# Peptides against a protein of PDB entry 5LHZ: the designs that were tried, part 21

Target 1, 78 residues: chain A of PDB entry 5LHZ
Amino acid sequence: QLLKSVFVKNVGWATQLTSGAVWVQFNDGSQLVVQAGVSSISYTSPNGQTTRYGENEKLPDYIKQKLQCLSSILLMFS

## One batch from the design tools (peptide)

Design b1_p24_1_s3 (made by RFdiffusion4, then SolubleMPNN; from b1_p24_1, 14 letters changed)
Fold by OpenDDE base, seed 1:
Structure b1_p24_1_s3 (fold): chain B 78 residues (1-78), chain A 24 residues (1-24)
Amino acid sequence: as target 1 above (78 residues)
Amino acid sequence: SEQQQQQNLQLILQKIQSFLENSS
C-alpha cells in the first residue's frame, strides 16, 4: 500500500510504502526497491529483469548511481 | 505510525550508505 509518492524532476517517481520500503521508478524504465530490515535491495532493469543485491556485493556502477540518487531523494520525504 | 515511517526512512538511508561503502 502506498503512503506517499513524490515526483522527482529528471529522475522519476519515488514512493514510500506502508511496508517500510521505498520504491523508485526511474525515467529510464528501471526500478529500485529498498526496505528497512531486509538485507538485500531489488533492482528491475528496463526489460523487466529483477536482480537482488546483498550488502557486501560489488554493485554495477549504474546501481550505485541510482542508490546515490535515492539517498538524495529520501530528504524529500522528511 | 509517522514516527516509525520516518525511522524506516532513516534505516533505509543507512542501508544505502552501507551498500555503497561496501561496494568496491
Scores: peptide ipSAE 0.692, ipTM 0.920, DockQ to the pose 0.840
Fold by OpenDDE base, seed 4:
Structure b1_p24_1_s3 (fold): chain B 78 residues (1-78), chain A 24 residues (1-24)
Amino acid sequence: as target 1 above (78 residues)
Amino acid sequence: SEQQQQQNLQLILQKIQSFLENSS
């Protein structure tokens, strides 16, 4: 279930779910899902391929960039 | 609750920072 959806200029849509997860749909067609209490984050590429990343593994630069973007978005939610 | 949801957002923020800091 959705709690709140926010349009983010030049980024896309960010949605907070009742589960506590945050779901971001980027303009490039990719998606991120981050949830407290889960040891991994979920990234879906524009072609629909989903990859889960753990906290201690090396992240691709484009993932880091999107996470940094999400960090900024979270400030908007607060 | 709203309070719990705000707490979750804070936890997510912390998680993201941890992911970024631990990525090499």
Scores: peptide ipSAE 0.691, ipTM 0.919, DockQ to the pose 0.863
Fold by OpenDDE base, seed 3:
Structure b1_p24_1_s3 (fold): chain B 78 residues (1-78), chain A 24 residues (1-24)
Amino acid sequence: as target 1 above (78 residues)
Amino acid sequence: SEQQQQQNLQLILQKIQSFLENSS
């Protein structure tokens, strides 16, 4: 279930789920899901491949960029 | 509740910061 959705110009859509997770759908077709209490984050590439990353794992630069973007978006929900 | 949802957002924000800081 969806709680709140925010449209971000030139980025995409960010949605807070009733579970507490945040789901981002980027304009490039990729997706990011982050939830408190889960040790990993989920990234789905435009071709549909999903990869989970741990907290101490080296992240690809494009993942770091999308996470930084998400951090900025979260400020729009509060 | 609305309070719980705000708490979850704060926890997610903290998680993201940890991921970014711990990534080499």
Scores: peptide ipSAE 0.690, ipTM 0.919, DockQ to the pose 0.859
Fold by OpenDDE base, seed 2:
Structure b1_p24_1_s3 (fold): chain B 78 residues (1-78), chain A 24 residues (1-24)
Amino acid sequence: as target 1 above (78 residues)
Amino acid sequence: SEQQQQQNLQLILQKIQSFLENSS
């Protein structure tokens, strides 16, 4: 299920899945999963709580920061 | 395929930008 994993200094691990999704495991214990064709993104907090966010809703600042980080990580897979 | 993988990454990048813009 795992295609490619990249270690990102001071961030964590980013993995591309065979499904096409990108899975990021941050150093703080949180996780992000973004999948093409899915209308929402998935965030799992360090305590294990998972929240899905839609494209049109306002995001917490810490989620926006992690998404900004992910956008730069995507270049490592290209 | 490698092509499909790159396409998916591009779609994800576009999605992220959309999320960020719609949240601002």
Scores: peptide ipSAE 0.692, ipTM 0.920, DockQ to the pose 0.879

Design b1_p24_1_s4 (made by RFdiffusion4, then SolubleMPNN; from b1_p24_1, 11 letters changed)
Fold by OpenDDE base, seed 2:
Structure b1_p24_1_s4 (fold): chain B 78 residues (1-78), chain A 24 residues (1-24)
Amino acid sequence: as target 1 above (78 residues)
Amino acid sequence: SSEEIQKQRQLILEKIQKFLSNSS
């Protein structure tokens, strides 16, 4: 379930879920889900392919950029 | 609750930093 959705200019939509997870829907059609207590993050590409990344693995640059963007968004929620 | 959700956001922020640090 959705608790709060915020429109972020030039980014997309960021939503806080009842589970505690944060879900970002980017303008390029990709999605990112991060949940506390889960050892991985979930990224869905515009073509619908979902990939989970662990905290110790090397991330693609575009994923790192989206995570940095998410960090800024989370600060806006608070 | 609102407090719990805020706590979760903080934990997520910390998680993201860990991901980025481990990937650098």
Scores: peptide ipSAE 0.634, ipTM 0.898, DockQ to the pose 0.886
Fold by OpenDDE base, seed 3:
Structure b1_p24_1_s4 (fold): chain B 78 residues (1-78), chain A 24 residues (1-24)
Amino acid sequence: as target 1 above (78 residues)
Amino acid sequence: SSEEIQKQRQLILEKIQKFLSNSS
């Protein structure tokens, strides 16, 4: 279930789920889901392929950029 | 509750920073 959705100009939509997870739908068609207490993050490419990354993995640059973007969005909530 | 959701956002923020730091 959705709790709150925020439109972010030139980025997409960020949604807080009732589970506590944050779901970002980027304008390029990709998606990112992050939740506390889960050891991995979930990235879905525009073609619908989903990959989970652990916290100690070397991340692709585009994933790091999207995580930084999400971090900035979360800071705006506080 | 709203307080719990706010706490979750903070934990997610910290989690993201950990991911970015560990990725060098």
Scores: peptide ipSAE 0.634, ipTM 0.898, DockQ to the pose 0.902
Fold by OpenDDE base, seed 4:
Structure b1_p24_1_s4 (fold): chain B 78 residues (1-78), chain A 24 residues (1-24)
Amino acid sequence: as target 1 above (78 residues)
Amino acid sequence: SSEEIQKQRQLILEKIQKFLSNSS
C-alpha cells in the first residue's frame, strides 16, 4: 500500500510504501524502487523492461544519476 | 509505525550511497 506520494518538480512522483520501499516514477517514464533489507535495486525503463542491480556492480551513468536524485527526494520526505 | 518508516528511509539513503560508492 501507499503511505505518501510527493510531486517533485522536474522529476516526477515519489511514493513511500508501507513496506518501507520508496518508488519513484520519473517524467521520462522510467521507475526506480529501493527498499532496505533487499540486496538489489529495481529499475524499469520507459519501455517497461525491469532490471535489478546489485550493490557491487557497475551502474550505468543514468542509473547513478537517478539514485542521486532519489537521495535528494528522500531528504524531501524527512 | 511512522518512526519505523523513517528508519527505513534512512537505511535506504545509506544503501544508495553504498551503491554509488561501489559503482566507482
Scores: peptide ipSAE 0.635, ipTM 0.898, DockQ to the pose 0.862
Fold by OpenDDE base, seed 5:
Structure b1_p24_1_s4 (fold): chain B 78 residues (1-78), chain A 24 residues (1-24)
Amino acid sequence: as target 1 above (78 residues)
Amino acid sequence: SSEEIQKQRQLILEKIQKFLSNSS
């Protein structure tokens, strides 16, 4: 369930879900979902393939970049 | 509530930093 969606220039759309999770839809067609209380993050590639990453896993650089971007978005919501 | 959502965002921010720290 969606609470609020915000357009982010040069990034895409960031949505706050009723669960508290944040869902980002990037311009490249990929998606990222992060939620407190869940030990993993969810990444969906442009082709629709979803992968979950644990906190101690080595992340691909493109995932790290998207997470850093999400951090910036969250700070903007403050 | 709105305040609870703000708390959740803060927790998510901290989680992301952990992911990034553990990856490098």
Scores: peptide ipSAE 0.635, ipTM 0.898, DockQ to the pose 0.901

Design b1_p24_2 (made by RFdiffusion4)
Fold by OpenDDE base, seed 5:
Structure b1_p24_2 (fold): chain B 78 residues (1-78), chain A 24 residues (1-24)
Amino acid sequence: as target 1 above (78 residues)
Amino acid sequence: EVDDDKDLIHNIRNDVKTLHESTS
């Protein structure tokens, strides 16, 4: 269930779920999900392929860029 | 390298957790 959705200029949509997850839908068609209490993050590419990344993994640059963007969005929610 | 990436994910997860706790 959706709790709150926010439009982010030049980024896309960020949604807080009642489950504790934050779901970002980027303008390029990719998606990022971070769930409270879950050790890995979920990234879905524009073609629909999903990959999970843990804290001890090397991140692709495009993932790091999107996480930095999410960091700024979360600051807005607080 | 991996250490910096670890900090990034860790900070994001902590912020999401804090957000959930403040709104639940």
Scores: peptide ipSAE 0.641, ipTM 0.896, DockQ to the pose 0.826
Fold by OpenDDE base, seed 3:
Structure b1_p24_2 (fold): chain B 78 residues (1-78), chain A 24 residues (1-24)
Amino acid sequence: as target 1 above (78 residues)
Amino acid sequence: EVDDDKDLIHNIRNDVKTLHESTS
């Protein structure tokens, strides 16, 4: 279930789920999901392909950029 | 590099965990 959804100008929508996940839907059609208690993050590309990234992996630059964006969004929730 | 990437994911996960604990 959805707890709270916020519109982020020039970014998209960020949603907090009752499960403890934060779900970001970017304007380019991609998505990020970070779940409390899960060691990997989930990225879904605009074409619907989902990839999970762990802490010990080299991240593509576009993933790092979106994670930095998410970091800023999380400050808004706190 | 990988160490910086690790810190980024780790920090995001910690922030999400803190958010969940504060609202659940």
Scores: peptide ipSAE 0.642, ipTM 0.896, DockQ to the pose 0.818
Fold by OpenDDE base, seed 1:
Structure b1_p24_2 (fold): chain B 78 residues (1-78), chain A 24 residues (1-24)
Amino acid sequence: as target 1 above (78 residues)
Amino acid sequence: EVDDDKDLIHNIRNDVKTLHESTS
């Protein structure tokens, strides 16, 4: 269930779920899901492939960029 | 470099956790 959805110009949509997850749907067709209480983040590429990343592994640059974007988006929810 | 990656994920997770706690 959706709690709050925010349109972010030139980025996409960010949605807070009742589950505690934040779901970002980027304009390029990729997605990020960060769930409260879960140690890994989930990235889904435009082709539908999903990869999970933990805190102790090297991140691809494109993942870092999207996470930085998410960091800015989260400021809009608080 | 890995430390920077760790901090990034850690900060995101903390912010999401805080958001959830503030709205639940």
Scores: peptide ipSAE 0.642, ipTM 0.896, DockQ to the pose 0.794
Fold by OpenDDE base, seed 2:
Structure b1_p24_2 (fold): chain B 78 residues (1-78), chain A 24 residues (1-24)
Amino acid sequence: as target 1 above (78 residues)
Amino acid sequence: EVDDDKDLIHNIRNDVKTLHESTS
C-alpha cells in the first residue's frame, strides 16, 4: 500500500510504502526501491530489467547519481 | 571508491529505516 507520494520537480515521483520501502520513479523511466531491513537496493532500467546492488560492491556512476538524488529526496521526507 | 559507495548505500538504507520507524 501507498502511504505518501511526492512529485519531485525534474526528477519524478517518490512514494513511501507501508512496507517500509521508498520507491522512486524517475522521469527517464527507471526506478529505485530501497526497502527497510533489506541489505540491497533495487534498480530497474527503463527497459524493465532489474539489478540489485549490495553495500560491498562498486556502483555504476549513473546509479550513484540516482542514489544521491534519492538522498536529497529523503531529506525532504524527514 | 568502493568505501564511498558503501557509505552512500548505508546512509540511504539508514534514512529509509528511520523514516519507516517514525511513521505511525
Scores: peptide ipSAE 0.639, ipTM 0.894, DockQ to the pose 0.812

Design b1_p24_2_s1 (made by RFdiffusion4, then SolubleMPNN; from b1_p24_2, 13 letters changed)
Fold by OpenDDE base, seed 1:
Structure b1_p24_2_s1 (fold): chain B 78 residues (1-78), chain A 24 residues (1-24)
Amino acid sequence: as target 1 above (78 residues)
Amino acid sequence: DVEEDRKLIQEIRELVKELAEKLS
């Protein structure tokens, strides 16, 4: 279930779940899910395709940009 | 590079972990 949702201007919505996951819904239709205790992150493109990224692979620039954005958002949650 | 990307993911994971720990 949803615990806390934050609207981020010109970005989208970030939601913390009671499971410990953080779910970001970007305005471009893409999504990120980061789950506490899980080594990989989940990215869903606007067309609905989901890709998982781990710690030992090169990230696409657009993913890094969204992760940097998420980093800033997470600091607001704390 | 890959090392920078790893650090970014780890940073995100740590922040999420810390938030999750506050739930209990």
Scores: peptide ipSAE 0.666, ipTM 0.909, DockQ to the pose 0.770; fails the geometry check
Fold by OpenDDE base, seed 4:
Parts: sequence; structure tokens; C-alpha cells
Structure b1_p24_2_s1 (fold): chain B 78 residues (1-78), chain A 24 residues (1-24)
Amino acid sequence: as target 1 above (78 residues)
Amino acid sequence: DVEEDRKLIQEIRELVKELAEKLS
């Protein structure tokens, strides 16, 4: 269930779910999902390919950039 | 590096966890 959706200028939409997940839909067509209690994050590329990233691996720069963006977005929900 | 990336992931997870805890 959707709890709260926020439009972020020049970024996209960020949605907080009642499950505890945060779902970001970026303008470039990519998506991030971070679920409370789950150690990995989910990234879906614009072509629909999904990859999960954990805490013990090197992240692609574009993922890091989106995570930094997400960090800022999360402050909008607090 | 991996350590920096780990910290980033952990930061995000902690923020999401804190938000989720407010729902309970």
C-alpha cells in the first residue's frame, strides 16, 4: 500500500509504502527500492533489468549517485 | 571503495528503517 508520494523536481517520484519500503521512480526511467529489514537494495534500469546490491560490493557510480539523491529525498519524509 | 560504498548503503538502510519504525 502507498502511504506517501512526493514529487521531486528534476528527479522523479518517491513513495513510502506501509511495508516500510521506499520506492523511487527516476525521470530517466530507473527505479530504486529500499526495504526496511532487507540488507540489499534493488535497482531497476530503464530497460527493466533489476539488480540487487548489498553492503560488501563495489557500487557503480550511477548507483552511488542515485543513492546520494535518495538520502536527500528521505529527509523529505522525516 | 567497498568501505565507502558499504557506509552509503548502511546510511540509506538506516534512514529507511527509521522511517519504517515511525509507522509502527
Scores: peptide ipSAE 0.666, ipTM 0.909, DockQ to the pose 0.747
Fold by OpenDDE base, seed 3:
Structure b1_p24_2_s1 (fold): chain B 78 residues (1-78), chain A 24 residues (1-24)
Amino acid sequence: as target 1 above (78 residues)
Amino acid sequence: DVEEDRKLIQEIRELVKELAEKLS
């Protein structure tokens, strides 16, 4: 279930779940999910395609940009 | 590069882990 949702201007919504996951819904329709204890992150494109990224692969630039944004958001949660 | 990308993912995962620990 949802625990805390934060509106981020010009970005979208970031939600912390009781499961420990953080779910970001970007204004462009894409989504990121990062789950505590899981080594990969989940990205869903606006068309609904989901891709998981691990620690031993090159990330697309648009993914890195969204992760940098998420980093800033997570610091706000703490 | 791959190493910098790894560090980014690890940073995110650590931050999420810390937040999750505050729930318990």
Scores: peptide ipSAE 0.665, ipTM 0.909, DockQ to the pose 0.775
Fold by OpenDDE base, seed 5:
Structure b1_p24_2_s1 (fold): chain B 78 residues (1-78), chain A 24 residues (1-24)
Amino acid sequence: as target 1 above (78 residues)
Amino acid sequence: DVEEDRKLIQEIRELVKELAEKLS
């Protein structure tokens, strides 16, 4: 279930789910999902391809940029 | 590098975990 959705100027929408996940829909059509208790993050590209990233791999720069943005968003939720 | 990227993921995961804990 959707719990809370927040519009973030120049970024997109961030949604907190009752499952404990946070779902971000970026303006470029990509998406991030971070689930509490799950070690990997999920990224979906604008074309719909989904990739999971764990803690022991180098992240693409575009993923790092989105995660840094998400960090700021999460502080806003708290 | 990989270590810096790990720290970033862990930071995000911790923030999400803390947020989720407030739900229950």
Scores: peptide ipSAE 0.665, ipTM 0.909, DockQ to the pose 0.775

Design b1_p24_2_s2 (made by RFdiffusion4, then SolubleMPNN; from b1_p24_2, 15 letters changed)
Fold by OpenDDE base, seed 1:
Structure b1_p24_2_s2 (fold): chain B 78 residues (1-78), chain A 24 residues (1-24)
Amino acid sequence: as target 1 above (78 residues)
Amino acid sequence: SVAEDAALIKEIRELVAELSKKLS
């Protein structure tokens, strides 16, 4: 269930869920989901392919860029 | 590096965890 949705200029929408997850829908059609208590993050590409990333692997640059963006967005919720 | 990438994920997870605590 949606708790709070924020429009982020030139980025997309960021939504906080009652589950504790944060769901970002980027303008390019990709998505990030970070769930509280889960050690991995979920990235969905514009074509619908979903990949999980953990803390012991090298991240693609485009993932790091979106995570850095998410970090800034999360500060808006605080 | 892998270590730097791990730190980024940890940062994100911590921020989300803190937000989650505010819901409970």
Scores: peptide ipSAE 0.659, ipTM 0.905, DockQ to the pose 0.765
Fold by OpenDDE base, seed 4:
Structure b1_p24_2_s2 (fold): chain B 78 residues (1-78), chain A 24 residues (1-24)
Amino acid sequence: as target 1 above (78 residues)
Amino acid sequence: SVAEDAALIKEIRELVAELSKKLS
């Protein structure tokens, strides 16, 4: 269930779910899902490919950039 | 580095966890 959605200029939409997850839909068609209590994050590329990333692995730069963006977005929910 | 990347993911997860704690 959707709890709260926030529009972020030049980024896309960020949605908090009642499950505790945060779902970001970027303007480029990619998506991030971060679920409370889950050790990995989920990234879906514009072509629909989904990859999970854990805390102890090297991240692609474009993933890091989107996570940094997400950090800023999360302040909008507080 | 892997350590820096780990810190970033950890930060995100902690922020999301804190938000989740506010859910009823």
Scores: peptide ipSAE 0.659, ipTM 0.905, DockQ to the pose 0.770
Fold by OpenDDE base, seed 2:
Structure b1_p24_2_s2 (fold): chain B 78 residues (1-78), chain A 24 residues (1-24)
Amino acid sequence: as target 1 above (78 residues)
Amino acid sequence: SVAEDAALIKEIRELVAELSKKLS
């Protein structure tokens, strides 16, 4: 279930779910999902391909940029 | 670096975990 959805200018939509997950839908069509208690994050590209990233791997720059953006968004939810 | 990337993911996960705690 959706708990809270926030529109973020020049970014997209960020939604907190009752499950504890945070779902970000970026303007470029990509998505990030971070779930509490799960060691990896989920990235879905605009073409629908999903990739999981953990804490022990090198991240693509575009992923890091979106994560840094998400960090700022999460601070707004708190 | 891998270490820096790990720190970024950890930061995100910790923030989400804290938000989740507020729901429980």
Scores: peptide ipSAE 0.659, ipTM 0.905, DockQ to the pose 0.745
Fold by OpenDDE base, seed 3:
Structure b1_p24_2_s2 (fold): chain B 78 residues (1-78), chain A 24 residues (1-24)
Amino acid sequence: as target 1 above (78 residues)
Amino acid sequence: SVAEDAALIKEIRELVAELSKKLS
């Protein structure tokens, strides 16, 4: 269930779910899902491929950039 | 580095966890 959705200029949409997850839909067609209590994040590329990333692996630069963007967005929700 | 990337993941997860706590 959707709780709150925020439009972020030049980025896309960020949605907080009642489950505790945050779902970001980027303008480039990619998506991030971060859920409370889950140790990994989910990234879906524009072509629909989904990859999970944890804390024991090297992240692609484009993933890090989107996570840094997400950090800024999350501060807006607080 | 892997350590830096881990820190970024941890930061994101913590922020989301804090938001989730506000729902309780």
Scores: peptide ipSAE 0.659, ipTM 0.905, DockQ to the pose 0.762

Design b1_p24_2_s3 (made by RFdiffusion4, then SolubleMPNN; from b1_p24_2, 13 letters changed)
Fold by OpenDDE base, seed 5:
Structure b1_p24_2_s3 (fold): chain B 78 residues (1-78), chain A 24 residues (1-24)
Amino acid sequence: as target 1 above (78 residues)
Amino acid sequence: DVEEDRKLIQEIRELVAKLHEQLS
């Protein structure tokens, strides 16, 4: 269930779910899902392939960039 | 490196957890 959606200029849409997840739909067609209580993050590429990243692995630069963007977006929900 | 990346993930997870906590 959707709680709140925010349009972010030059980024895309960020949505908070009642489940505790934050779902970001980027303009490049990719998606990020971060779920409260879950140790890994979920990334879906524009072609629809999903990869989960945990705490003990190096992140691709494009993932780090999107997470850094997300940290700023989260201030919009607080 | 891996340690820096871990901290980034943990930061995001903590922010999301706090948001969820505010709703419950």
Scores: peptide ipSAE 0.680, ipTM 0.913, DockQ to the pose 0.757
Fold by OpenDDE base, seed 4:
Structure b1_p24_2_s3 (fold): chain B 78 residues (1-78), chain A 24 residues (1-24)
Amino acid sequence: as target 1 above (78 residues)
Amino acid sequence: DVEEDRKLIQEIRELVAKLHEQLS
């Protein structure tokens, strides 16, 4: 279930779940889900297509940018 | 490169893990 939601100006919404997941809904319609204990992250594009990214692959620049954004967002939950 | 990207993924995963541990 939902634990905490934070509005991030010019970014979107970030939600922490009791499951250990952090779910970011970006203003551009994309989404990121990072789950504690899971080795990959989930990215959903604005058109609804979902891709998983692991630790041993090159990341698209737009994914890296969103992950950098997420790192700063996570400080809002600690 | 892949190494830099790995570090980024690992950083995010660690932050999320620590956040969850605070609730356990």
Scores: peptide ipSAE 0.679, ipTM 0.913, DockQ to the pose 0.762
Fold by OpenDDE base, seed 2:
Structure b1_p24_2_s3 (fold): chain B 78 residues (1-78), chain A 24 residues (1-24)
Amino acid sequence: as target 1 above (78 residues)
Amino acid sequence: DVEEDRKLIQEIRELVAKLHEQLS
């Protein structure tokens, strides 16, 4: 269930769920989902392919850029 | 590198965990 949705200029929409997940819908059509208690993050590309990334792997640069953006967004929710 | 990437993932996960804790 949706708890809070915030429009982020030049980024897209960020939504906090009652489940503990944070869902970001980027303007380029990609998505990030981070859920409390889950060790991996979920990225969905604009073509609909979903990939999970954990703590012990090299991240693509475009993922790191979106995660840095998400970090700033999460601070706004706090 | 991998260590820097790990820290980024951990930072995100910790922030999300703290947000969820505030709801309980």
Scores: peptide ipSAE 0.678, ipTM 0.913, DockQ to the pose 0.753
Fold by OpenDDE base, seed 1:
Structure b1_p24_2_s3 (fold): chain B 78 residues (1-78), chain A 24 residues (1-24)
Amino acid sequence: as target 1 above (78 residues)
Amino acid sequence: DVEEDRKLIQEIRELVAKLHEQLS
């Protein structure tokens, strides 16, 4: 169930779910899902491939950039 | 590096967790 959606100029949409997940749909067609209580994040590339990233691995730069963007977005929700 | 990346993920997770807790 969708709780709150925020449009972010030049980025895309960020949606908070009642499940505790935050779902970001970027303008480039990629997606991030971060779920409360889950240790890994989910990234879906524009071609539809999904990868999970945990806390003990190096992140690709483009993932780090999107996470930094998400950090800023999350401050808008609170 | 890996430690910086870990901290970034943890920061995001904590922010999401706090948002969820505010709903309860």
Scores: peptide ipSAE 0.680, ipTM 0.913, DockQ to the pose 0.774; fails the geometry check

Design b1_p24_2_s4 (made by RFdiffusion4, then SolubleMPNN; from b1_p24_2, 15 letters changed)
Fold by OpenDDE base, seed 3:
Structure b1_p24_2_s4 (fold): chain B 78 residues (1-78), chain A 24 residues (1-24)
Amino acid sequence: as target 1 above (78 residues)
Amino acid sequence: SVEEDRKLIEEIRRLVAELAKKLS
């Protein structure tokens, strides 16, 4: 279930789920999911392809940009 | 670097975990 959804200007929507996950839907159609207690993050491209990224791999620049944006959003939630 | 990327992920995971604590 959805607990709280926040509209972020020029970015998209960020939603906190009852599961403890945070789900971001970007305007470009991509998505990020970060689940509490899970070591990897999930990225879904606009075409629906999902990739999980762990902590010991190099991230694509476009992923890093979205994660940096997410960091700012999470501070907004707090 | 991989190290910097790891730190970024860790930061996000920490923040999400803190938010999740408010649910319990």
Scores: peptide ipSAE 0.673, ipTM 0.910, DockQ to the pose 0.766; fails the geometry check
Fold by OpenDDE base, seed 4:
Structure b1_p24_2_s4 (fold): chain B 78 residues (1-78), chain A 24 residues (1-24)
Amino acid sequence: as target 1 above (78 residues)
Amino acid sequence: SVEEDRKLIEEIRRLVAELAKKLS
């Protein structure tokens, strides 16, 4: 269930779910899901392919950029 | 580096966890 959604100019939408997850829908069609208590993050590319990234692997630059963006967005929910 | 990437993920997860705590 959706709890709170915020529009982020030139980025997309960020939504907090009742599950504790945060779901970001980027303007490029990609998505990120980060859930509390889960060690991996979920990235869905614009073509719909989903990849999980853990804490002990090298991240693609485009993922890091989106995560850095997400970091700033999360301040909007607190 | 992998360490830097780990720290980034940890930061995100921590922030999300803090938000989730407010739901309890």
Scores: peptide ipSAE 0.672, ipTM 0.910, DockQ to the pose 0.753
Fold by OpenDDE base, seed 2:
Structure b1_p24_2_s4 (fold): chain B 78 residues (1-78), chain A 24 residues (1-24)
Amino acid sequence: as target 1 above (78 residues)
Amino acid sequence: SVEEDRKLIEEIRRLVAELAKKLS
């Protein structure tokens, strides 16, 4: 269930879910989902492929860039 | 590095968790 959606200029939409997850839909068609209490993050590419990333692996640069963007968004939420 | 990437993920997860706490 959607709780709050925020439009972020030059980024896309960020949505907080009642489950505690944050869902970002980027303008390039990719998506990030971060769920409270879950150790991995979910990235979905524009073609629909989903990959989970944990805490002990090297992240692709494009993922890090999107996570940095998400960090900024989350700071705005607070 | 893996350590830097871990720190980034942990930061994100912490912030999301803090927001989730406000829903309780």
Scores: peptide ipSAE 0.673, ipTM 0.910, DockQ to the pose 0.776
Fold by OpenDDE base, seed 5:
Structure b1_p24_2_s4 (fold): chain B 78 residues (1-78), chain A 24 residues (1-24)
Amino acid sequence: as target 1 above (78 residues)
Amino acid sequence: SVEEDRKLIEEIRRLVAELAKKLS
């Protein structure tokens, strides 16, 4: 269930779910999902391919950029 | 580095967890 959706200028939409997850829909068509209590993050590319990233692997630069953006967004929610 | 990337993920997870606590 959706709890709150926030429009972020030059980024896209960030949504908090009742499950505790945060779902970001970027303007380039990609998506990030971070779930409370889950050790991995989920990235979906614009073509619909989903990849999960854990804590013991090197992140692609484009993923790091989106996570850094998400960090700033999360501070806005608090 | 992998360590730096881990710290970034942990920061995100911590912030999301804090938001989730406010729901319960």
Scores: peptide ipSAE 0.672, ipTM 0.910, DockQ to the pose 0.773

